# Designs tried in a protein design run: peptides against a protein of PDB entry 4CIC. Part 33

Target 1, 148 residues: chain A of PDB entry 4CIC
Amino acid sequence: KVSTKGHYGVQAMFDLAQHFGEGPVSLKSIAERQGLSEPYLEQLIAVLRKAGLVKSVRGAQGGYILAREPRDIKVGDIIRVLEGPIAPVESVSQDDPEHSLKFDFSVTKSVWEKVKKSIEEVLDSITLADMLKDAEEAQMAQGYMYYI
Target 2, 147 residues: chain B of PDB entry 4CIC
Amino acid sequence: KVSTKGHYGVQAMFDLAQHFGEGPVSLKSIAERQGLSEPYLEQLIAVLRKAGLVKSVRGAQGGYILAREPRDIKVGDIIRVLEGPIAPVESVSQDDPEHSLKFDFSVTKSVWEKVKKSIEEVLDSITLADMLKDAEEAQMAQGYMYY

## One batch from the design tools (peptide; made by RFdiffusion4, then SolubleMPNN)

Design b1_p11_3_s1 (from b1_p11_3, 9 letters changed)
Fold by OpenDDE base, seed 2:
Structure b1_p11_3_s1 (fold): chain B 148 residues (1-148), chain C 147 residues (1-147), chain A 11 residues (1-11)
Amino acid sequence: as target 1 above (148 residues)
Amino acid sequence: as target 2 above (147 residues)
Amino acid sequence: EGDILTLPGDA
C-alpha cells in the first residue's frame, strides 16, 4: 500500500498542477480542497520544496507553485521524494534479532525485485500532465452523462 | 512493502515445495531452516491450511505438505490468503475521522488501481514451481563457479 | 524510509 503520506503528496502535487500557470497557490486553499490539515500539508510541502519539485513565492499573493512543468514530474518522482526508494519488502529492522532474516533466500529476493521493478515502471510512466488529461476526460464524460 | 507475514509465508510455502513428494515436513524443521519461531510458523500454517494451500498429516511422521502441486500455487495466492486483497493504498482506518479521505479523486484512484493491477500480474505470474526452477539454476551456477 | 507497499496488517 502507498502510505497516506505518498497518497496525499500526490494529491497536493496534482492540485498544484491544476493551477499551473495561474500563479502561486496558498497552502490554506490546497488544504481546503484536498481535505488536509494545514500543518500536515506544510510538512509535505517542505519535503517537496527541498527536493526541488515545488517553489515558494513570497509576497501578498504568496504561496507555492510547481518547480517544473506537469509533464516533467512523474508520480514515481513524488513517491521517491516522500517515501524514499520503492522497497517491495520491509527491511526487518535489525533490532529484532529473533526475526533476523538469516536466510536471505536469493529466490524470494528475486520475486520482490520483480514486484519493485513493476511498480517503478508504472509510477514512472505516469506524469502530472497525464493525470490532468485523465481528469479533463472524466469531467467531459460526466458532462455528457448530464446532457443525455 | 510486503509485510513480514507475507514474506515468511512465501518462504514457508517454498520450503514445503522443496520437499514436495518426500512426505510430511515437521513445523520444527521448517522453522529451523527458515529462521522462524515455531509459534509464529504455527500461526502462518493455520491460515494457509484453512485456505486449502497446506494439508496436515497425522502420525509418527506427521507434519505438513502442500495441498496442491507447486505449479498450481501462485505467489499471489499465498499473499492474498495471508494479507487479504492487494490494496495499493492503505485504507485510512475509519476510526480517524479527521483523516477521512473525503476527496476520493477518481484520478488518484486510477493511479493506485494501475499499481495494484501491475502487482497482481507479477505475483500471479510466479508459481512455486517457477521458484524451484530458479533455485536449481542458481545452485547450478554456483556449482559451475567452483569447477 | 517510507514503506511504499504497506500490505494489510502492517500498522
Scores: peptide ipSAE 0.048, ipTM 0.806, DockQ to the pose 0.185; fails the geometry check
Fold by OpenDDE base, seed 5:
Structure b1_p11_3_s1 (fold): chain B 148 residues (1-148), chain C 147 residues (1-147), chain A 11 residues (1-11)
Amino acid sequence: as target 1 above (148 residues)
Amino acid sequence: as target 2 above (147 residues)
Amino acid sequence: EGDILTLPGDA
């Protein structure tokens, strides 16, 4: 399960992608469109900005923009910034040296490593540009259903 | 992230797989080998038993056994029993009708559905028999390093 | 350190 933080982070980044090239978007506007609390979004955007995925623009039409093109931002990049490395299992205390020595631990660990790798591959295969394309295709499909 | 519950559930089931055909294993023995609290393991085993993955054996050598052969139990089956359906995203309130109507929600949902599918495919591709085989191979590899 | 995959049942 991607955390609520990761989920909302991807939503906020996708909102910025939809407005890429149109200028800065206010946090208020993103919050309203995505159904997020503005204070929560401020925290997310602060992390994303620090990681270099988002830029702050100052001025009368100030706000936020993507720091890179939508094609250059993977969903995996957003998740790693917000949540850290994709861990397949909760903190099974890697720090418990007694568990690390158990052969059984090694086998179970390999299962979770396979899961991790699979998740990483999926999230790294999806860019914000891919999401934009999927949105456009879905909108066109809906438009065709209203004309029939 | 698989929950601690899912993780320990897989460990407990793997322990039972290692002893499959040797008779019932006590919860105490599983707890000791896997480094689990016995009360916590009792809760896990109760769920696994109710789902038909584990059987309770009564008697002087009572305990638990796998209800099916290790090859017939996927890691995905264990996880689904303990944690329910693999959900890629936390409860974004599917019940918020306002979010369900937003097109943006549909696109983000598709991302998480792809992640879900990928996780399911991996977990459903690994059986307890596969884990046993991997354990044997690793043990042989370690044995060769000491000689 | 955020847990990426919280399965549905973990509150």
Scores: peptide ipSAE 0.044, ipTM 0.809, DockQ to the pose 0.188; fails the geometry check
Fold by OpenDDE base, seed 1:
Structure b1_p11_3_s1 (fold): chain B 148 residues (1-148), chain C 147 residues (1-147), chain A 11 residues (1-11)
Amino acid sequence: as target 1 above (148 residues)
Amino acid sequence: as target 2 above (147 residues)
Amino acid sequence: EGDILTLPGDA
């Protein structure tokens, strides 16, 4: 599962992608369009900005823009920035050292590594540009359904 | 991330696969070998048994066996039994209906569906028999490092 | 509904 943070982060980045080239977008406008709380979005954007995926534009028409073209931002990049490395298994809390017989069950670990790799491959195969294209295609398809 | 439940469930099922054909294995022995608490393992085994992945054998040498051959049990089957359907996104808790603007952001949903599908494909491509083979190969490779 | 994949950050 992508965390709520990852999910909303991708939504926010997608909103910025939809407005790419139109100038800076206010956090308020992103929050309104994406159904996000503005304070939560501020936290997400702060992380994304620090990672160099988003730029802040100052001024009266200030806001945020993508730091790179939508084609140069993978969903995997967004997720890695927000969530860190994709971990296939929840880290069993280090807290109980005694019964943490870390039976480093190498075979089960390999299964989860395969899962991780597969997730990474999928997320790294999807750019914000791909998402834009998919959205356009979906809108066109809906438009055709209104004409039938 | 696979939950701890899924992780330990796969370990327990793999232990049973390693002993497949040898007769019933006690929960105690599985717990000891896999580093699991016996009470936790009992809960896992109960679910797996109910789902028909494990059978209970009664008697003095009673215990558990795989209900099917290792080749007929996918990792995905184990995970689906223990965790339910693979959800790519955490269900935002239904609790705050007001701000749950379920902006059913169709495009983001499609991304997560692709992730889900990929995970399912991986988990359904791995059987307990595949895991047994991988374990044997790993043991052989370690044996060769001692030479 | 079992959360199979939690991303690392949702601790």
Scores: peptide ipSAE 0.047, ipTM 0.803, DockQ to the pose 0.554; fails the geometry check
Fold by OpenDDE base, seed 4:
Structure b1_p11_3_s1 (fold): chain B 148 residues (1-148), chain C 147 residues (1-147), chain A 11 residues (1-11)
Amino acid sequence: as target 1 above (148 residues)
Amino acid sequence: as target 2 above (147 residues)
Amino acid sequence: EGDILTLPGDA
């Protein structure tokens, strides 16, 4: 599963992509549109900013913008920044340290590495620009369904 | 992430696959080989048994066996039994119900559905028989490195 | 190490 953090992070980044070129967007406006708490969004944006995916703009019309064009930001980049490396299995080591015999069973590990690779390939194949395009296509399709 | 439950479940099922055709395996022996607590393994096996992936054999040499051949059990089948449907995103609904505006943002949902599909395809492409073969190949490769 | 794929039921 993508964590709630990753999920909301992608939503926030997508909101910024939708407003790309329109100038800085306030955290309040993103929070309202995406149904996020403003304090939670502030934490997410702080991480994304530190990673160079978002820029803060100062001034009376200050806020946040994407640091790169939507085509230059992969969903995988956002997830890696927020959650770290894509891990297919939760590290068994944290819950029961005593019985965590690191039977790093090479075969089971290989299964999870295949899953990891597949997830990475998908997430790295989708940019914010692709998401914008998909949104436009979905809106057009809805518009056509109302006229039929 | 595959949960610890899914991870250990696949390990336990793989252990049963390695002993397939040799008769019933005790939970104790699986627990020892896989580094699992016996009580935890008992819970996993109970779920797997209820789902029809494992059979219990009664008697003095009782224990557990795979209910199907290793080729007929996908890793995806094990994961679905233990963890339910592969969900690419944790359902936002549980932690903060008030701010979970179900902006089921259709576009973000589509991203996660693509991830889900990809995971399902991988997990459904791997059987316990494939894992057995991979284990044999790995053992042979190690044997050749010693020569 | 970030929780990328938490499956439902991981506490």
Scores: peptide ipSAE 0.043, ipTM 0.806, DockQ to the pose 0.182; fails the geometry check

Design b1_p11_3_s2 (from b1_p11_3, 8 letters changed)
Fold by OpenDDE base, seed 2:
Structure b1_p11_3_s2 (fold): chain B 148 residues (1-148), chain C 147 residues (1-147), chain A 11 residues (1-11)
Amino acid sequence: as target 1 above (148 residues)
Amino acid sequence: as target 2 above (147 residues)
Amino acid sequence: AEDILTIPDDE
């Protein structure tokens, strides 16, 4: 499962992508549109800014913008910044030193590595530009359904 | 992430697969080999038994066996039994009814559905028989490195 | 590091 942090991070980044080229967006406006608390969004944006995915603009009409074009930001990039490396299994704390029967968990480990690789491939195949395109297509499809 | 429950469940089922056809295996012996507590393993096995993946054998030499051949048990079957449906996102509790601004989370939802489908495809492509084969190949490779 | 795929153990 993607954490709540990863989920809301992708939503916030997608909101910024929808407004890309329109100038800075306030955190308040993002929070209202995405149903997020402003304090929680401030924490997410701080992490995303530190990673160089978002830029802050100062002034009365200040706010935040994407630091790159939507086509140059993968969903996988957002998730890695917010949650770290995609781990398929909770690291069974190697810390129980005693019964280190090195049973060659190599086979079970290989299963989880395959899952990890698959998730990474999916998340790295989707950009914010792809999400924008999908949103436009969905809106057009809804528009056609209302005219029928 | 596969939960600790799912991870240990796959380990326990793989141990039973390695002993398939040799008769019943005691929970104690599985726990010792897999580094699990016996009480925790009892809970896992109870769920797996109820789902029909494992059978109990009664008697002094009793224990547990796979209910099906290793080729007929997918890793995905084990995970679904122990953890339920593979959910890509924690169900954001739909329970905050008030600010139901139906913002069309359709696009973000689609991303997570793609992730879910990918995980399901991987886990449903791997059987306990595939895992047994991989273990044999690894053991042969180690044997060749010692010669 | 909050692990991305942590399925909360239903306590």
Scores: peptide ipSAE 0.033, ipTM 0.802, DockQ to the pose 0.157; fails the geometry check
Fold by OpenDDE base, seed 5:
Structure b1_p11_3_s2 (fold): chain B 148 residues (1-148), chain C 147 residues (1-147), chain A 11 residues (1-11)
Amino acid sequence: as target 1 above (148 residues)
Amino acid sequence: as target 2 above (147 residues)
Amino acid sequence: AEDILTIPDDE
C-alpha cells in the first residue's frame, strides 16, 4: 500500500505540475485544492524540497515550484523521496529480535522482490507530465459529455 | 505493503505445499519450521480454512493440509483471503471524515489503480507450485556449490 | 521511514 504520505505527496506534486510555468504557488492554495492540511503539506514539501524535487521562491509572489519539468519527475521519484525504498513487505520491526524472521526463506523473499520490482516499474513509468496529459484527456471527455 | 499477516500466511501455505501429499501437518511443526508463533499461526490458519484454502484433519495424525493442489493456489489468492482486496493506497481511515480525500482526482486514483493491477498480476502469476519449484532449484544450486 | 507498502495495522 502506498502510504497516505506517498498519496498526498503525489497529489501535491501534481498540483505543482498543473501550475508549472505559472510561477510559485502558495502552500495554502495547494492545501485548499488538494484537500490537505497545511501543516501536513508543509512537512511533505520540506522533504520534497530537500530532495530537490521542489524549489521555494521567496517574496510577495513566493511559494513553491517544481524543481524540474513535469516530464522529468517520475511518480517513483516522489515515492522514493517520501517513503524511501519501496519495500514490498513491512519490515517487521527489527526491534523485536526474537521474532526476527529467522527463516527468511529465499523463496518467499523472491516473491516479495518480484512485487517490489513490479511496483517500481509502474511508478517509474509514470511522470507528472503523463498525469497532466491524463487530466487534460479527462477534462475533454467531460466537456464532450456536456455538449451531447 | 504486504502485511506481516500476508507474509506469514504465504510462508505457512508454502510449508503446507512442501508437505503436500505427505498427510496432515501439525501447526506446531509449521510454527517451528517457519519461525512463527503458534497462536499467530492458529489465527492465520483459521482464516485460510474458512476461505477453503486449507483443510483440517482430525485424529491422531491430525493437522492441516492444503485444500487444493499447490498449482491451484496463487499467492494472490492467499493475500486476498488474508488481507482482502489488494488496495494500492492505504484507505485513509474513513474515521477522519474531514480528511476524506475529497479530491480523489481521477488521475491520482488511476495511478494507484495501475499499481494495484500490477501487484495483482504478479501475485496471480505465482502459484505455490512455482514456489516449490523455486525452492528445489535453490537447493540444487546450493548442492552444486559444495561439489 | 514508513515503508511505501505499509498496510495500516488494522486498529
Scores: peptide ipSAE 0.033, ipTM 0.806, DockQ to the pose 0.172; fails the geometry check
Fold by OpenDDE base, seed 4:
Order: C-alpha cells, then sequence, then structure tokens
Structure b1_p11_3_s2 (fold): chain B 148 residues (1-148), chain C 147 residues (1-147), chain A 11 residues (1-11)
C-alpha cells in the first residue's frame, strides 16, 4: 500500500495542479480543500519543495506553486520523493539479527521485483496533467447525469 | 510494500511447493530452510490452513502439505489470504475522525485503483508452479556457470 | 486488512 504520506502528497500536488497558472496557493487553502491538517501538509510540502517539485512564493499573496508544469510531474516522481524507491516488500527490520536470515531466496525476490516494476510503470504513466483531464471528464459526466 | 507476513507466507508456501508429492513437511524443517522462527511460521500456517491452501497431516510423519497442486495456487491467493484485499493505499486509520475527511477524491482514488489492478494482475499471473520452474531454471544456469 | 504496500516509516 502507498503510505498515508504518499497518498496525501499526491492529493496536495493535485490541488496545486488544479490551481496551476492562477498563482501561489496558501497551505491553509490546500489543507481545507484536501481535508489535511495544516501541520502535516507543511511537512509534506517541505519534502516536495526540497525535491524541486514545489516552489515557495513570498509576499502578501505568497504560498506554493508547482515547480514544473502538471504534464512534467509523474505520480511516480511524487511517490519516489515522499517514500523513496518503490519497494514491493517491507524491509525486514534489521533489528532481529538472529532470525533475520535474509534468505534472499532469489525466486521470491523475483516475484517482488515483478510487482515493483509493474507499480513503477503504472505510477510513471500517470502525470498530474492526466489527473486533471480525468477530473474534468468526471465533472462533465456528472453534469450530464443531472441533465438526464 | 508487501508486508513481512505476505513475504514470509509466500516463502513458506513455496517451500511446501518444492516438497509437493513427497508427503507432509514439518514446520521445523520449513522454518530451518526459510530462516523463519517456528512460532511465527505456526501463525502463518494456521491462517493458510484456515483458508484451505494448506492441509495438516496427522501421524508419526505428520506435518503440512499444499491443499492444491502448485499450479492451482497463485501468489495473489496467498497474499489475499494473509493480508486481505490488495489495497494500494493504507486505509487512513478511522481513529482521527476530525481530520479523516475521507476526501474520497475520485481522481486520486482512480490512481490507486490502477495501481491495485496492476498488482493484482501480476500476483495472479504467478503460480507456485511458475516459481518452481523459475527456481529450476536458476539452478541450471548456476550449474552451467561452473563448467 | 493489512495494507500490502505499506512503506514502513523510517524510524
Amino acid sequence: as target 1 above (148 residues)
Amino acid sequence: as target 2 above (147 residues)
Amino acid sequence: AEDILTIPDDE
């Protein structure tokens, strides 16, 4: 499962994509729209900013913007920044050295590598621009359902 | 990430697949070969048995066997039994009701559904028989490197 | 249902 961090990070980045070209968005406004705590969002935005996916704008209308166009940010880029490399299996905590025989059983490792590759391919195939398009299509479909 | 439970569960099931047709295997022998604690393996096997993927055999040569042929057990079946439905995102714990606005943002949900589908397709495409074949091919490749 | 793709928080 994508962590809560990855999930909320994609939501926050998508909110910034929806406002791309409108100028800087306040963390408060993102938090309110996405149902996130402002302190938690500050932590996410700090990581995303450090990775160069988000820019901070100073001033009276200060806030955050996407550092790149929505088409140039993959969901996979966001997840890699927030969670690191997409690992298909939880790293067995190094803390139980006696029973942590890293039976790097080559065959089981191969299964997880296939899963990893599949996840990476999916996440790298979806941009914030694709998500914007999907949102527009969903809104149009809902609009048509109210007119029937 | 697949949980430690899912990871070790697939290892234990693969060990049983390698011994399929040889009769019942003791938990001790599986634990030793797979580098698992016997108590932890007992918990995994209990779940797998309840789900009908493993059978217990009683007697002096008692132990466990696969309940089905290796070709009839998908990795996805093992993972679903041990971890439940493959969920692409951690369920935000229901415990913080105030900030857990289930912003079921349809678009982000769609991203995770695509990830879920992809994982399910991969895990359902791999059987224990496929894993056995891969192991045999890997052993043959190593054997050829020594000549 | 334990979430299969849970990345452990780096403690």
Scores: peptide ipSAE 0.034, ipTM 0.804, DockQ to the pose 0.462; fails the geometry check
Fold by OpenDDE base, seed 1:
Structure b1_p11_3_s2 (fold): chain B 148 residues (1-148), chain C 147 residues (1-147), chain A 11 residues (1-11)
Amino acid sequence: as target 1 above (148 residues)
Amino acid sequence: as target 2 above (147 residues)
Amino acid sequence: AEDILTIPDDE
């Protein structure tokens, strides 16, 4: 499962992608459009900014923009920034040293590594530009359904 | 992430697969070999048994066996039994109705659906028999490195 | 590191 953080992070980045080239977008406007709390979005944007995926623009029309073109931002990049490395299995908390016989059976580990690789491949195959295209196609399809 | 439950469940099922055809295996022996707590394993086995992946054998040599051949049990079957449907995104707890504007933007949903599908395809492509084969190959490779 | 695929146990 992608965390709520990853989910909302992708949603916020997608909103910025939809407005790419239009100038800076306020956090308030993103929060309103995406149904996110503004304080939560501030935290996400702070992380994304620190990672160089988002830029802050200062001034009267200040706000946020994508730091790169939508085609140059993968969903995998966003997820890695917000959640870190895609791990297929929850790290068993290191705290119980005695029963943590990490019998990391190589075979079970290999299953999870295959899952990880598959997730990474999918997320790295999708850019914000791909998402924009999918949104446009969906809107056109809806538009055609209303005209029939 | 597969939960610890899913992880240990696959590990326990793999142990049973390694002993498939040898008769019933005690929970104690599985717990010892796999480094699992016996009480935790009892809970996992109870769920797996209820789902028909494991059978209990009664008697002096009682224990557990796979209910099906290793080739007929996918890793995906084990995970679905233990964790339910593979959800690519954490369910936002339903509790805050006001801010749960599930703007399920169709586009973001589609990303997660692609991830879900990919995970399902991987987990459904791996059987316990495949895992057994991989283990044998790994053991042979280690044996050849020692010579 | 909150790992991406954590299925929270629905308690």
Scores: peptide ipSAE 0.037, ipTM 0.798, DockQ to the pose 0.168; fails the geometry check

Design b1_p11_3_s3 (from b1_p11_3, 7 letters changed)
Fold by OpenDDE base, seed 3:
Structure b1_p11_3_s3 (fold): chain B 148 residues (1-148), chain C 147 residues (1-147), chain A 11 residues (1-11)
Amino acid sequence: as target 1 above (148 residues)
Amino acid sequence: as target 2 above (147 residues)
Amino acid sequence: SGSILTLPGDA
């Protein structure tokens, strides 16, 4: 499962992609549009900025922008930044000694590695540009020509 | 991610597959071989039995067997029984009102549905029979390194 | 907790 952190991170990055080329977007405006708490979004954006996926713009019209074009940001890149390597199996924390995966059974490990690879391939095949295209197609299908 | 429950469930089912046709296996023996706690394994086996993946055999030589042939049990079947539907996104429990995914953003949902489908396809493509074959091949490969 | 994919039921 993608954590709430990963989910909201992708939403926030997608919001920035929708405004790409329009200049800096405030965290407040992203939070309002995406239904996120502003403090939580600030934490996510700080991580994404440190990873070089987002840039901060200073000034009265300051805020955040994508650091790269939407086509150059994969969903997999966002997830890896926020959550680290995609792990298909929850590492039983060493704190539950009774349930320590002592037996790294090679065959079961192979199953989870296949799952990991499959997830990585999917997430690396989807860019923010692909998501923008999908959103546009969905809007057209709904007959909501938002003439913005 | 596969939970510890799903992971151990697959290990336990694989142990039963390795002994398929040899008769009932005790929970104790499975627990010992797989490094699982017996009480935890009992809970897993109870769920798997209720779902019809495992059968209980009564008597002095009693224990558990696979309810179907290893080729007729997918890893995906085991995971669905133990964990329910494969959900690619953690459902924020309703108890965190500030982080309720109020906005089921259709496009982000589509991403997670693609991930879900991919996981399901992988897990449904692997049977316990496939795992048995992989184990046999691994043992043969190790045996050849000693010569 | 660096685990991207938590399965349902892992608290």
Scores: peptide ipSAE 0.054, ipTM 0.807, DockQ to the pose 0.185; fails the geometry check
Fold by OpenDDE base, seed 1:
Structure b1_p11_3_s3 (fold): chain B 148 residues (1-148), chain C 147 residues (1-147), chain A 11 residues (1-11)
Amino acid sequence: as target 1 above (148 residues)
Amino acid sequence: as target 2 above (147 residues)
Amino acid sequence: SGSILTLPGDA
């Protein structure tokens, strides 16, 4: 499972994407809209900022903005920043290298590498701009359901 | 990450696939070859047996066999049996439904659903027979590097 | 450990 950290990180980045071009967004406003605690969001934003995905804007109307356009931020970029490399299997501690048939381990490893690659491809295929588009389409669909 | 349970379950099932048609394999022999503890393997095998992926054979040369041919067992089947449905994100406890903009939650959910689907497709595309073939190819490649 | 694929059983 994507960690809670990754999940909420994508949510926070998506909120910033929705407000991209409108100026800085306060952490408070993001927290309120996304149902996140401010302290938790501060930790996420600190990591995202350090990674260059978010910028802090100073001033009376200060806050945070995306450091790049929504189209230039992949979900995979967010996840890698927050969680590190996508690992489909916990590294079985190499502790007992002696007796494991090295060969069987290699084949099983290849399965997990395929899973990893697939996840990476999916996450790297989705930008914040794609998410914005999906949101717009969903909103339009809901609007039509209320008119029927 | 695939749980240790899923990982070792696939290893154990692969061991049984390597010996498919040779008769029952003892848990001890699987444990030794796969570097698993026998007690842990017993738990895995019990679940796999209950799910109908493994059969127990009784007798002096008793043990376990695959219940199906290696081609008829997907890695996804093993994982689902051991870990349940593939969930890419921990279900954020629905505890505070009130204030979350339902909409943003839906879009984020769709991302994870895409990830889930992708994982399922990969795991369902790999059979134990595919793993056997990959093992044979790897063994042949190693053999050629020594010549 | 920040593994994206924490399968349901590892929580």
Scores: peptide ipSAE 0.055, ipTM 0.806, DockQ to the pose 0.193; fails the geometry check
Fold by OpenDDE base, seed 2:
Structure b1_p11_3_s3 (fold): chain B 148 residues (1-148), chain C 147 residues (1-147), chain A 11 residues (1-11)
Amino acid sequence: as target 1 above (148 residues)
Amino acid sequence: as target 2 above (147 residues)
Amino acid sequence: SGSILTLPGDA
């Protein structure tokens, strides 16, 4: 499962992509459109900004913009920034040494590595530009259903 | 991340696959080989048995066996039994209704569906027989490094 | 610790 943080992070970045080229967007407006609390969004944006995916603009018409074009931001980049490396297996907490017998069974490790690679390939194949295109196609399809 | 339950479930099923055709294996012996507590393994085996992936044999030489051949058990089958359906996104807990605004943005949903499908395809492409073969190849490679 | 594949049941 992608965490709530990863999920909402992708939604927030997609909102910024939809407004790319229109100037800075306020956190309040993103929070309202995406159904997020403003304090939660502030935390997400702070991480994304530190990673260089988002820029802050100061002033009366200030806010946030994508730091790169939508085509230059992969979903995988957003997830890695918010969640860290894609780990297929939860790291057995170091804290319970009795159950932490690292039977690194090489065979089970290889299964999880295959899963990891597959997830990375999918997430790195999708850009914010691809998501914008998919949204436009979906809106056009809905519009045609109302006119028929 | 695959949960600890899913991870150890695959390990326990793989242990039973390594002994397939040799007769019933005791829970104690599996627990010792896999570094699991016996009570934890009992819980895993109970779920796997109820799902029809494992059979219990009664008697003095009783224990557990795979209910099917290793080639007929996918890693995906084990994970679905232990974890339920592969959900790409954590179900926002029903308990905080205020943050559970289902903005099912169709576009973000499609991304997670692609991830789900990819995971399912990988896990359904790997059988316990494939894992046995990989283990044999790894042992042979290690053996050749010592000669 | 953001775990992409948190399987159902890891609280």
Scores: peptide ipSAE 0.055, ipTM 0.809, DockQ to the pose 0.199; fails the geometry check
Fold by OpenDDE base, seed 4:
Structure b1_p11_3_s3 (fold): chain B 148 residues (1-148), chain C 147 residues (1-147), chain A 11 residues (1-11)
Amino acid sequence: as target 1 above (148 residues)
Amino acid sequence: as target 2 above (147 residues)
Amino acid sequence: SGSILTLPGDA
């Protein structure tokens, strides 16, 4: 599973992509549109900013912008920043040493590596620009359904 | 991430696949080979048995066997039994209703659906028989490195 | 509810 953090991070980044070129967006406005708490969003944005995916703009009309064009930000980039490397298996928490016999079954490991690679390929194939396009197409399709 | 439950479940099922045709295997022997606690393995096997992936054999030489041939058990089948449907996003726990505004952003949902489909395709493309073959090939490759 | 792909960040 993409964590809640990753999920909301992609939503927040997508919101910033929708406003790309319009200037800085306030955290409050993103939080309201995306149904996120402002404090939670502040934490996400802090991580994304540190990773160079988001820029802070200072001033009375300050806020946040994408640090790169939507086409230059992959969903995979966002997920890696927020969650780290895509791991197909939950790392057996080091805390239960008795069950953490890392039976590094090479064969089972290879299964998870295939899953990992597949997830990475999908997430790295989708940019924020692709998401914007999909949103536009969906809006057009809905618009046509209201005219039928 | 596949949960620890899914991970160990696949390991246990693979162990049963390696012994397929040899008769019933004791939980103790599986636990020892796979580095699992016997009580934990009992819970996994109970779920797998209920789902019809494993059979219990009674008697002095009793234990467990695969209920189907290794070629007829996908990794995806094991994962679905142990973890339920492959969900690419953690279901926002219902417990924080304020943040669980299911902004079902259709666009973000579509991203996760693509991820889900990709994972399902991979897991459904791998059988226990494929894993057995991979293990045999790996053993042969190691054997050739010693020569 | 089986968290199949819990990404590492949900500790």
Scores: peptide ipSAE 0.057, ipTM 0.811, DockQ to the pose 0.540; fails the geometry check

